# Peptides against a protein of PDB entry 3HTU: the designs that were tried, part 83

Target 1, 75 residues: chain A of PDB entry 3HTU
Amino acid sequence: RRPEEWGKLIYQWVSRSGQNNSVFTLYELTNGEDTEDEEFHGLDEATLLRALQALQQEHKAEIITVSDGRGVKFF

## One batch from the design tools (peptide; made by RFdiffusion4, then SolubleMPNN)

Design b2_p27_3_s1
Fold by OpenDDE base, seed 3:
Structure b2_p27_3_s1 (fold): chain B 75 residues (1-75), chain A 27 residues (1-27)
Amino acid sequence: as target 1 above (75 residues)
Amino acid sequence: SDLKKLEEKIKELKKKLEELKKKLEEL
């Protein structure tokens, strides 16, 4: 899958679960219990980041980097 | 004990996680 396709799957999960406006660490998205049944669970961080960047271009997410970690907010 | 050390590390990481999420929510 292309990063954009992964982004679509991720955002679909966010929407279906009613978690728009939620904040996640990158680790939580691919390694958390809440996404264990999702196809993107276990996705490598590099591909995940590209997927989220694709969503960011669509104004569906914002990636934030702070000194002690990285997270993403979905819209 | 090693267990207590791990529990302390978990506590620390949870605190950092909450701080991170708080910062993200402020945006």
Scores: peptide ipSAE 0.123, ipTM 0.586, DockQ to the pose 0.041
Fold by OpenDDE base, seed 2:
Structure b2_p27_3_s1 (fold): chain B 75 residues (1-75), chain A 27 residues (1-27)
Amino acid sequence: as target 1 above (75 residues)
Amino acid sequence: SDLKKLEEKIKELKKKLEELKKKLEEL
């Protein structure tokens, strides 16, 4: 899959999750319990980042880098 | 015990995670 395709799958999951807080760490998306049944579970961080960058270009997400890691906010 | 230490670390990490999420949400 291309990064854009991964991004689509991730965003679809976010939209369906029904969670009020749309903020995630990158690790949580690929290694969290909530995504164990998703195809993108276990996705390498480099590919994940590219996928999220694709979503960011569509104004569907914002990647935030902090001193102790990275996270993403979905819109 | 090692188990208690691990449980304490897990609690601490969960707290840090929530704090991180809060900071990210505010940005």
Scores: peptide ipSAE 0.122, ipTM 0.581, DockQ to the pose 0.041
Fold by OpenDDE base, seed 4:
Structure b2_p27_3_s1 (fold): chain B 75 residues (1-75), chain A 27 residues (1-27)
Amino acid sequence: as target 1 above (75 residues)
Amino acid sequence: SDLKKLEEKIKELKKKLEELKKKLEEL
């Protein structure tokens, strides 16, 4: 899958689960219990970041990168 | 002890997580 395709799957999960406007660390998205049954669970962080960047271009997410980690807010 | 060190690390990480989420909520 391309990063954009992963982004679509991630956002579909956010929408279906009613977690729009929720915030996550990148780790929570790929390693958290809430996404254990999702195809993107276990996705490498580099690919995840590219997927989220694609969503950000669509104004569906906002990535925050700080010195000690990264997070994302979905819209 | 190693257990106490781990507990403190977990506490620290939880604090950082909350701070990050708080910042994200402001967007």
Scores: peptide ipSAE 0.124, ipTM 0.588, DockQ to the pose 0.041
Fold by OpenDDE base, seed 5:
Structure b2_p27_3_s1 (fold): chain B 75 residues (1-75), chain A 27 residues (1-27)
Amino acid sequence: as target 1 above (75 residues)
Amino acid sequence: SDLKKLEEKIKELKKKLEELKKKLEEL
C-alpha cells in the first residue's frame, strides 16, 4: 500500500471508532490494544509517519514532535 | 530490583505520555 492508502485506513478507523480521544502517540496507533484488529497494526514507524503526513496535507491530522516524543491529533 | 526499575520507568513514560497529549490538545 501507498502511504496515502494507509492514511485512509487509519483515518477511517479514527472516525468510525467510538473513541472520543483523538490524540495518540505514534506507538499507540500501531502497537496499542485498540488497533490490534486493524490492518495497520504493526506498521513500521517510517511508513506510519508518511501516512500521517499525507493526512496532515489534507488537514485531517497534525503531527507534533517534542523533545520527549511524537504524537498526532486527528480532526 | 529489576521489577522496581521497570515500574519506575513505566511511571515516567506514562507521565511523559500525558504531557504530550496535553500539548496536542492545545493545538
Scores: peptide ipSAE 0.124, ipTM 0.589, DockQ to the pose 0.041

Design b2_p27_3_s2
Fold by OpenDDE base, seed 2:
Order: sequence, then C-alpha cells, then structure tokens
Structure b2_p27_3_s2 (fold): chain B 75 residues (1-75), chain A 27 residues (1-27)
Amino acid sequence: as target 1 above (75 residues)
Amino acid sequence: KEKKELEEKIKKIKEKLEEEKKKKEEE
C-alpha cells in the first residue's frame, strides 16, 4: 500500500471509532490495544509517518512534534 | 524509555485539550 492508502485506512478507523479531535502517539496507532484488529496495526513508523503526512496535507491531521518524538491529532 | 516519555507528553497535551474544551463549554 502507498502512504496515502494507509492514511485512508487510519482515518477511516479514526472516524468509525469517533476519535476525531483525539491525540495519539505514533506508537498508540500501530501498537495500541485499540487498533489490534486494524490492518495498519504493526505498521512501521516510517510508513506511518508518511501516511500521517498525507493526511496532514488534506487537513485531516496535525503531526505534533515533541523533543522525544511525534504524536498526531486527528480532525 | 523515550517512548514512555513521549506518551506522557502526549497525555499532557490531551489533558490540556480536554481542559480547553471544558472551559469553552462553560463560556
């Protein structure tokens, strides 16, 4: 899958689960209990980041950078 | 350990966002 396709799957989960406006760490998205049954569970961080960047371009997410890493807020 | 530290930072952000929402609702 392309990053944009992964982004679509991730955002679909966010929407279905009512997580809009929620904040996540990258780890929570791919390793958290809430996404265990999602196709993107276990996705490598590099690909995940590209997917989130694609969503950010569509104004569907905002990547939050902190000193030790990145998180994301969905809209 | 950096992962845990990031998790805590995100939690703080979440907390701030919730507080802001609460204040906005009261306003």
Scores: peptide ipSAE 0.167, ipTM 0.671, DockQ to the pose 0.127
Fold by OpenDDE base, seed 3:
Structure b2_p27_3_s2 (fold): chain B 75 residues (1-75), chain A 27 residues (1-27)
Amino acid sequence: as target 1 above (75 residues)
Amino acid sequence: KEKKELEEKIKKIKEKLEEEKKKKEEE
């Protein structure tokens, strides 16, 4: 799958589960309990980041960068 | 570790956002 396709799957989960306006660490999205049954569970961080960047271009997410890592806010 | 520190920061942000929503609903 392409990054934008992964982004689509992630955002579909966000919307269906009512996680809009929620904030996550990158780890939570691919390793958390809430996404264990999702196709993107276990996705490598590099690909995840590209997927989120694609969503950011569509104004569906905002990547939050801090000194010790990154998170994301969905809209 | 760094991962847990970030998780804690995110948790605090979430908490603050909920508090803000609560205050706005009371207005």
Scores: peptide ipSAE 0.145, ipTM 0.653, DockQ to the pose 0.080
Fold by OpenDDE base, seed 5:
Structure b2_p27_3_s2 (fold): chain B 75 residues (1-75), chain A 27 residues (1-27)
Amino acid sequence: as target 1 above (75 residues)
Amino acid sequence: KEKKELEEKIKKIKEKLEEEKKKKEEE
């Protein structure tokens, strides 16, 4: 899958689970309990980031960068 | 270590977002 496709899957989960406007760490998205049954669970961080960047371009997410890591807010 | 700190920061962000939501609802 391309990053954009992963982004689509991720956002679909966010939307379907009613977690729009929620904030996640990158780790939570791919390693959290809430996404254990999702296809993107276990996705490598690099690809995840690209996926989120694709969503960000679509104004569906905002990547939050802090000194010691990154998170994301979905819209 | 780093993950814990990030989670803490994210938690704070979440709290801020909730506050913003609350303010929006009060409008």
Scores: peptide ipSAE 0.167, ipTM 0.669, DockQ to the pose 0.079
Fold by OpenDDE base, seed 1:
Structure b2_p27_3_s2 (fold): chain B 75 residues (1-75), chain A 27 residues (1-27)
Amino acid sequence: as target 1 above (75 residues)
Amino acid sequence: KEKKELEEKIKKIKEKLEEEKKKKEEE
């Protein structure tokens, strides 16, 4: 899959999850309990980042970088 | 207001990151 395709799957999960929390760490997206049944669970961080960057270009996500790590906000 | 919203999101991310680190260390 291309990064854009992964981004689509991730965003679909976010949209359908029913969760009111739209802020995630990169780790919990691919390693968290909430995504254990998703195809993108276990996805390597490099590919995940590229997927999120694709979503960011579409204004569907914002990658947030802090000194201690990274996160993402979905819109 | 938008800046303050971003700051709160950053704070939330930092908290989650600390929780993850703690969880990983306890594993």
Scores: peptide ipSAE 0.250, ipTM 0.745, DockQ to the pose 0.137

Design b2_p27_3_s3
Fold by OpenDDE base, seed 3:
Structure b2_p27_3_s3 (fold): chain B 75 residues (1-75), chain A 27 residues (1-27)
Amino acid sequence: as target 1 above (75 residues)
Amino acid sequence: MDIEELEKRIKELKKKREEEARAAALA
């Protein structure tokens, strides 16, 4: 899958789960218990970041960088 | 959720993973 395709799957999950406007750490998206049954669970962080960047370009997400990591807010 | 809460969550998650790794190494 291309990063854009992963982004689509991630955003679909966020939307279906009613998680819009919620903030996640990158680790929670791919390693958290809430996504254990999702295809993108276990996805490497590099690919995840590219997927989220694609969503950001579509104004569907915002990547947040802090002192010790990154998170993302979905719209 | 504000930035401070996000930072706190990241820190706690990292701590948890490190503790699990230590436990596995000592077992």
Scores: peptide ipSAE 0.212, ipTM 0.662, DockQ to the pose 0.772
Fold by OpenDDE base, seed 2:
Structure b2_p27_3_s3 (fold): chain B 75 residues (1-75), chain A 27 residues (1-27)
Amino acid sequence: as target 1 above (75 residues)
Amino acid sequence: MDIEELEKRIKELKKKREEEARAAALA
């Protein structure tokens, strides 16, 4: 899958779960219990980041960088 | 969630992962 395709799957999950405008750590998206049944569970961080960057270009997400890691807010 | 909360969550998750890794290595 291309990054934008992964992004679509991730965003669809966020929308279905009703967690728009919520913030996740990158680890929670791919390794959390809430996404265990999703195709993107276990996705490597590099691919995840590219997927989120694609969503960011569409104004559907914002990647947040802090001193000890990164998170993402969905819109 | 503010930046401080996000940083806290990331730190806690990393700690948890490290503990789980140690447990798995000893199993």
Scores: peptide ipSAE 0.194, ipTM 0.655, DockQ to the pose 0.758
Fold by OpenDDE base, seed 4:
Structure b2_p27_3_s3 (fold): chain B 75 residues (1-75), chain A 27 residues (1-27)
Amino acid sequence: as target 1 above (75 residues)
Amino acid sequence: MDIEELEKRIKELKKKREEEARAAALA
């Protein structure tokens, strides 16, 4: 899958689960219990970031960088 | 957007993963 395709799957999950406007750590998104049944569970961070960047270009997400890591907010 | 909450969660998750890794190394 292309990063954009992964982004679509991720955003679909966010929308279906009612997680819009929620903030996630990158780890929670791919390794958390809430996404265990999703195709993107276990996705490598590099591909995840590319996917989220695609969503960010569509104004559907914002990657947040803090001193000790990164997270993402979905819109 | 609560950046403080995000930082807290990142810290907690890292701690959890480190503890699990340490336990696995000792097993």
Scores: peptide ipSAE 0.188, ipTM 0.645, DockQ to the pose 0.773
Fold by OpenDDE base, seed 1:
Structure b2_p27_3_s3 (fold): chain B 75 residues (1-75), chain A 27 residues (1-27)
Amino acid sequence: as target 1 above (75 residues)
Amino acid sequence: MDIEELEKRIKELKKKREEEARAAALA
């Protein structure tokens, strides 16, 4: 799958689960309990970041950088 | 969740992962 395709799957999960406007750490998206049954669970961080950047270009997400990590907010 | 909350969450998750790794190393 291409990054944008992964982004689509992630966004679909956020939308269907009612997680709009929620903030996640990158780790929670791929290693958290809430996504254990999702296809993107276990996805490497590099690919995840590219997927989120694709969503960001579509104004569906915003990647947030803090002192010791990154998170993402979905719209 | 604001930036402060996000930073706190990241810190907590990292601590949990470290504890899990330590436990695995001892087992």
Scores: peptide ipSAE 0.198, ipTM 0.653, DockQ to the pose 0.744

Design b2_p27_3_s4
Fold by OpenDDE base, seed 3:
Structure b2_p27_3_s4 (fold): chain B 75 residues (1-75), chain A 27 residues (1-27)
Amino acid sequence: as target 1 above (75 residues)
Amino acid sequence: SEVEELKKRIEELKKKREEEKKELEEL
């Protein structure tokens, strides 16, 4: 899958599960309990980041960089 | 700001994760 396709799957989960306007660490999205049954669970961080960047271009997410990590807010 | 609040939440989540890992390691 292309990063954009992963982004679509991620955002579909966000929308279906009512997680819009929520905040996640990148680790939570691919390693958390909430996404254990999702296709993107276990996705490598590099691909995840590209997927989220694609969503960011569509104003569906905002990547947040902190001193020791990154997170994302979905809209 | 909203951005700072989001960063704070992310840091809290990271802290919680590390605490859970330490708890698991101590078992």
Scores: peptide ipSAE 0.100, ipTM 0.548, DockQ to the pose 0.331
Fold by OpenDDE base, seed 2:
Structure b2_p27_3_s4 (fold): chain B 75 residues (1-75), chain A 27 residues (1-27)
Amino acid sequence: as target 1 above (75 residues)
Amino acid sequence: SEVEELKKRIEELKKKREEEKKELEEL
């Protein structure tokens, strides 16, 4: 899958679960309990980041980098 | 937890950004 396709799957999950405006760490999205049944579970961080960057260009997400790591807020 | 602390920091930073933007627009 292309990063944009992964982004679509991720955002679909966010929307279906009613978690718009929620904040996630990158680890939570691919390794958390809430996404265990999703296709993007276990996705490598590099590909995940590219997927989220694609969503960010569509104004569907914002990636925030802090000293402790990176997170994402969905819109 | 570390996850909760990170989430809190992210929200705080975003809030600060919005507040700063609002203040700038009000000048």
Scores: peptide ipSAE 0.112, ipTM 0.545, DockQ to the pose 0.027
Fold by OpenDDE base, seed 4:
Structure b2_p27_3_s4 (fold): chain B 75 residues (1-75), chain A 27 residues (1-27)
Amino acid sequence: as target 1 above (75 residues)
Amino acid sequence: SEVEELKKRIEELKKKREEEKKELEEL
């Protein structure tokens, strides 16, 4: 799958589960309990980041960088 | 600012994750 395709799957989950406007760490998106049954569970962080960047270009997400780590807010 | 609030939330999530991981490893 292309990063854009992964982004689509991730955003579909966010929308269907009512997680819009929620904030996640990158880890909990692919390793958290809430996404265990999703196709993107276990996705490597590099591919995840590219997927989220694609969503960010569509104004569906914002990647937040803190002093030690990154997260994302979905819209 | 909103950005600072988001950063705070992310740090809190990281802290919770580490606490849960630590607790699990101690069992």
Scores: peptide ipSAE 0.101, ipTM 0.553, DockQ to the pose 0.316; fails the geometry check
Fold by OpenDDE base, seed 1:
Structure b2_p27_3_s4 (fold): chain B 75 residues (1-75), chain A 27 residues (1-27)
Amino acid sequence: as target 1 above (75 residues)
Amino acid sequence: SEVEELKKRIEELKKKREEEKKELEEL
């Protein structure tokens, strides 16, 4: 799959999961219990980042970079 | 600011992750 395709799958999960908050660390998206049944679970961070960057271009996500880590907010 | 609040939330999540990892290692 291309990064854009992964981004679509991720965003679909976010939109349909009914999460209480839309802020995630990159780790919990691909390694958390909430996504164990999703196709993108276990996805490598490099590909995940590219997928999120694609969503960011569409204003569907914002990647947050802190001193020792990264996260993302979905819109 | 909104950005600072988001960063704070990310740091909190990172902390929880580390605590969970530590707990797992201690089991």
Scores: peptide ipSAE 0.101, ipTM 0.554, DockQ to the pose 0.299

Design b2_p27_4_s3 (from b2_p27_4, 17 letters changed)
Fold by OpenDDE base, seed 3:
Structure b2_p27_4_s3 (fold): chain B 75 residues (1-75), chain A 27 residues (1-27)
Amino acid sequence: as target 1 above (75 residues)
Amino acid sequence: MEEEEERRRKEREELLKKAKEKAKEME
């Protein structure tokens, strides 16, 4: 799959799951318990980042980069 | 495993704290 295709799958999960908190660490998305049954669970961080960047271009997500780590906010 | 889970929890808490501070700065 291309990064933008992964992004589509991730955003579909976010939209359908009704998460109370739309902010995630990158680790939570691919290694967390909430995504264990999703196709993108276990996705490598490099591909994940490219997928999130594609979503950011569509104004569906914002990547948060701080000195202590990285995360993402979904809209 | 427990130590790693605690480390990840702290990472998330710090990220959320900084995210809230950033949002307040934009207000």
Scores: peptide ipSAE 0.181, ipTM 0.666, DockQ to the pose 0.371
Fold by OpenDDE base, seed 4:
Parts: sequence; structure tokens; C-alpha cells
Structure b2_p27_4_s3 (fold): chain B 75 residues (1-75), chain A 27 residues (1-27)
Amino acid sequence: as target 1 above (75 residues)
Amino acid sequence: MEEEEERRRKEREELLKKAKEKAKEME
């Protein structure tokens, strides 16, 4: 899958679960309990980041970088 | 396993706290 395709799957989950405007750590998205049944569970962080960057280009997410790591806010 | 979970929990708490604060700035 291309990053854009992963991004689509991730955003579909966010939308279906009604978690728009929520903030996640990158770890929560691919290793959290809430996404265990999703296709993107277990996705490597590098690919995840590219997927989120694709969503950011579409103004559907904002990658948040802080001193203690990175997260993402979905819109 | 438990030590890893504790580490991940701490990471999450610290990151989310800062991330949420930063998210407010982005509003």
C-alpha cells in the first residue's frame, strides 16, 4: 500500500469511531488496543508517518512534534 | 511486559499533555 492508502484507512477509522479532533500518540494508532482489529495495526512508524503526512496535506490531520515525541490531531 | 507498559504509559501521558497544549495553540 502507498502512504496515501494507509492514510485513507486510518482516517476512515477515526471517522467511524467518532474521534475527530482527538489527539493520539503514534504508538497508540498502531499498537493501541483500540486499533487491534484494523489493517494498519502494527504498521511501522516510518510508513505511519508518511501516511499521516499525506493526511496533513489534505488538511485532515496535524502532526504535532514536541520535545517528548510526536503525536497527531485529526480533524 | 509490565515495565514496558509503564514506560509506554508515562510516554503517552507526557506526550499527550504537551500535544494537547500545543493543539490549543493551533486553534
Scores: peptide ipSAE 0.170, ipTM 0.671, DockQ to the pose 0.778
Fold by OpenDDE base, seed 1:
Formats: sequence, C-alpha cells, structure tokens
Structure b2_p27_4_s3 (fold): chain B 75 residues (1-75), chain A 27 residues (1-27)
Amino acid sequence: as target 1 above (75 residues)
Amino acid sequence: MEEEEERRRKEREELLKKAKEKAKEME
C-alpha cells in the first residue's frame, strides 16, 4: 500500500471510532490495544509517518513533535 | 513492563499538553 492508502485506512478508523480531535502517540496507533484488529496495526513507524504526512496535507491531522517522542492529532 | 507503560503514559500527557497549547495559539 502507498502512504496515502494507509492514511485513508487510519483516518477511516479515527472517524468510525469517534476519535476525531484526539491525540495519539505514534506507538499507540500501530501497537496499542485499541487498533489490534486494524490492518495498520504493526505498521512500521517510517511508513506510518508518511501516511500521517499525507493526512496532514489534507488538513486531517497534525503531527506533533515534543522533546520525548512524537504523536498526531486528528481533526 | 510497568515502567514502559508509565513512560508511554507520560509521553501521551506531554503530547496532549502540546496539542492544547497549539490549539490556544490557533484561536
């Protein structure tokens, strides 16, 4: 799958689960219990980041970088 | 295991704080 395709799957989960305007760490998205049944569970961080960057271009997400880790806010 | 969970919790709290601060800046 292309990053844009992964982004679509991730945002679909965010929308149908009512997680809009929520913040996730990158680890929570691909390794958390809440996404265990999703196709993007276990996705490598590099591909995840590219997917989130695609969503960011669509104004559907914002990647957050702090001193200790990274995350994302969905809109 | 518990130590890692605590680190992940703190990371999430920091991200939430950053997100809220960013939202205030956008308002």
Scores: peptide ipSAE 0.186, ipTM 0.666, DockQ to the pose 0.369
Fold by OpenDDE base, seed 2:
Structure b2_p27_4_s3 (fold): chain B 75 residues (1-75), chain A 27 residues (1-27)
Amino acid sequence: as target 1 above (75 residues)
Amino acid sequence: MEEEEERRRKEREELLKKAKEKAKEME
């Protein structure tokens, strides 16, 4: 899958679960219990980041970078 | 594994704290 396709799957999950406007760590999205049954579970961080960047370009997410790590807020 | 979970938990707590602050500022 292309990053944009992964982004679509991730955002679909966010929307279905009613977690728009929520904040996640990158780890939570691909390694968390809440996404164990999702296709993007286990996705490598590099690909995940590219997917989130695609969503960010569509104003559906904003990547948050802090010294302690990176996260994302979905809209 | 347990140590990793603790590390990830702490990472999440710190990140969420900062992220929520930033999100509030962007609001």
Scores: peptide ipSAE 0.182, ipTM 0.679, DockQ to the pose 0.584

Design b2_p27_4_s4 (from b2_p27_4, 15 letters changed)
Fold by OpenDDE base, seed 4:
Structure b2_p27_4_s4 (fold): chain B 75 residues (1-75), chain A 27 residues (1-27)
Amino acid sequence: as target 1 above (75 residues)
Amino acid sequence: MEEEERRRKEKEEELLKKAKEEAEKRE
């Protein structure tokens, strides 16, 4: 899958679960309990980041960089 | 393994807190 295809799957999950406007760590998106049954569970961080960047270009997410890591807010 | 997992969870919780605080500042 291409990054934008992964982004679509991730955003679909966010929307279906009603978690728009929520903030996540990158780790919990791919390793958390809430996504265990999703196809993107276990996705490597590099591919995840590219997927989120694709969503960011569509104004569906914003990658948040803090002093000790990154998070993401979905819209 | 248990200690490593516990430390990972603690770091993730702290990161989540910081990310939320940063998101609030941007609103």
Scores: peptide ipSAE 0.507, ipTM 0.851, DockQ to the pose 0.903
Fold by OpenDDE base, seed 5:
Structure b2_p27_4_s4 (fold): chain B 75 residues (1-75), chain A 27 residues (1-27)
Amino acid sequence: as target 1 above (75 residues)
Amino acid sequence: MEEEERRRKEKEEELLKKAKEEAEKRE
């Protein structure tokens, strides 16, 4: 799959999961318990980042950089 | 493994907190 395709799958999960919080760490998305049954679980962080960057271009996500790492907010 | 996972979880929770604070600041 291309990064854009991964981004689509991730955003579909975000939209349909009914999550209370819209902010995630990158690790949560691919290693968290909430995504254990998703196709993108276990995805390498490099590919994940590219997927999120694709979503960011579509204004569906914003990558947040802080002192200790990165997070992402979904819209 | 448990010690490493515990440490990872603590760091992850701190990162999440900082990310949420940063997101709020940008609103």
Scores: peptide ipSAE 0.517, ipTM 0.854, DockQ to the pose 0.845
Fold by OpenDDE base, seed 3:
Structure b2_p27_4_s4 (fold): chain B 75 residues (1-75), chain A 27 residues (1-27)
Amino acid sequence: as target 1 above (75 residues)
Amino acid sequence: MEEEERRRKEKEEELLKKAKEEAEKRE
């Protein structure tokens, strides 16, 4: 899959799951218990980042960089 | 393994807190 396709799958999960929190760490998206049944579970960080960057270009997400790492907010 | 998972979880929660604070600051 291309990064844009991964981004679509991730965003669909966020939208359909009715998550109260819009902010996630990159790790919990691919390694968390809430995504164990999703196709993108276990996705490598490099590919995940590219997928999120694609969503960011569409104004559907914002990657947040802090001293301890990165997070992402979905819109 | 259990101790490693605990440490990882604590670091992720701290990161999540900081990310949320940063997101709120940008609003």
Scores: peptide ipSAE 0.499, ipTM 0.847, DockQ to the pose 0.843
Fold by OpenDDE base, seed 1:
Structure b2_p27_4_s4 (fold): chain B 75 residues (1-75), chain A 27 residues (1-27)
Amino acid sequence: as target 1 above (75 residues)
Amino acid sequence: MEEEERRRKEKEEELLKKAKEEAEKRE
């Protein structure tokens, strides 16, 4: 799958679960209990980042960088 | 193993807190 396709799946999950405007760590998106049954669970961080960057270009997400790592806010 | 998982969880919670604070700052 292309990064844009992964981004679509991730955003669909965020939307149907009613978690728009929520902040996540990159780890919990692919390794958390809440996404255990999702197709993108277990996705490598590099591919995840590319997917989130695609969503960011669409103004559907914002990648947040802090001292301890990165997070993402969905819109 | 259990200690490692606990430490990971604590670090993730701290990261989440910082990310939320940063997000609020940008609003």
Scores: peptide ipSAE 0.514, ipTM 0.852, DockQ to the pose 0.900

Design b2_p27_5_s1 (from b2_p27_5, 14 letters changed)
Fold by OpenDDE base, seed 3:
Structure b2_p27_5_s1 (fold): chain B 75 residues (1-75), chain A 27 residues (1-27)
Amino acid sequence: as target 1 above (75 residues)
Amino acid sequence: SEEEKKEQEEKDKELVRKRLEEIKKKE
């Protein structure tokens, strides 16, 4: 899959889940319990980042960078 | 407003920091 395709799958999950908090660490998206049944679970961080960057271009996500790592906010 | 937007950005950053720290402590 291309990064854009991964981004689509991730965003679909976010949209369907109806979660109150739309902020995640990158680790939570690919290694968290909430995504264990999703196809993108276990996705490498490099590909994940590219997928999120694609969503960011579409104004569907914002990558958050802090001193200890990265997160993402979905819109 | 712009001020509310900046405040929310800082809250989101702090939330990410907190979660990253929790993950690190559990390792």
Scores: peptide ipSAE 0.591, ipTM 0.869, DockQ to the pose 0.825
Fold by OpenDDE base, seed 1:
Structure b2_p27_5_s1 (fold): chain B 75 residues (1-75), chain A 27 residues (1-27)
Amino acid sequence: as target 1 above (75 residues)
Amino acid sequence: SEEEKKEQEEKDKELVRKRLEEIKKKE
């Protein structure tokens, strides 16, 4: 899959999850318990980042960079 | 407002920081 395709799958999951918090660490998306049944579970961080960057270009996500790593906020 | 946006941005960053710290401790 291309990064844009991964981004679509991730965003669809976020949108349909009904979670009260739209902020995630990158680790939570690919290694968390909430995504164990998703196709993007176990996705390498490099590909994940590219997928999120594609979503960011569409204003559907914002990558949050802090000193100890990265997260993402979905819109 | 821009002030509110910056405040929310800092809250989001802090949330990410806390979660990253918690994950590291669990690893």
Scores: peptide ipSAE 0.590, ipTM 0.868, DockQ to the pose 0.861
Fold by OpenDDE base, seed 5:
Structure b2_p27_5_s1 (fold): chain B 75 residues (1-75), chain A 27 residues (1-27)
Amino acid sequence: as target 1 above (75 residues)
Amino acid sequence: SEEEKKEQEEKDKELVRKRLEEIKKKE
């Protein structure tokens, strides 16, 4: 899959999950319990980042960089 | 407003920081 395709899958999950909190760490997306059944679970961080960057270009996400790691906010 | 946007951005960053800390503690 291309990064943008991964992004689509991730965003679909976010949209359908019904979660009130739209902020995630990158780790939570690929290693969290909530995504265990998702195709993107276990996705390498590099590919994940590219996927999120694709979503960010579409204004569907914002990558959050802090000193100790990264997260993402979905819109 | 831009101020509100910045405030929300900082809140989001702090939330990420807290979660990262929690993850590190669990590892």
Scores: peptide ipSAE 0.595, ipTM 0.870, DockQ to the pose 0.847; fails the geometry check
Fold by OpenDDE base, seed 4:
Structure b2_p27_5_s1 (fold): chain B 75 residues (1-75), chain A 27 residues (1-27)
Amino acid sequence: as target 1 above (75 residues)
Amino acid sequence: SEEEKKEQEEKDKELVRKRLEEIKKKE
């Protein structure tokens, strides 16, 4: 899969999950309990980041960088 | 406003920091 294809899957999950919080750490997306049944669970961080960057280009996400790591906000 | 946007960004960053810290504690 291409990064943008992964991004599509991730965004679909976010949109359908019904979660009240749209902010995630990168770890939570690929290693969290909430995504255990998703195809992108276990995805390497490098590919994940490329996927999120693709979503960011579409204004569907914003990558958040802090001193100790990264997260993402979905729109 | 731009100030409100900045405040929200800081809140989002803080939330990320908090969760990263929680993950670290579980390691």
Scores: peptide ipSAE 0.591, ipTM 0.868, DockQ to the pose 0.852

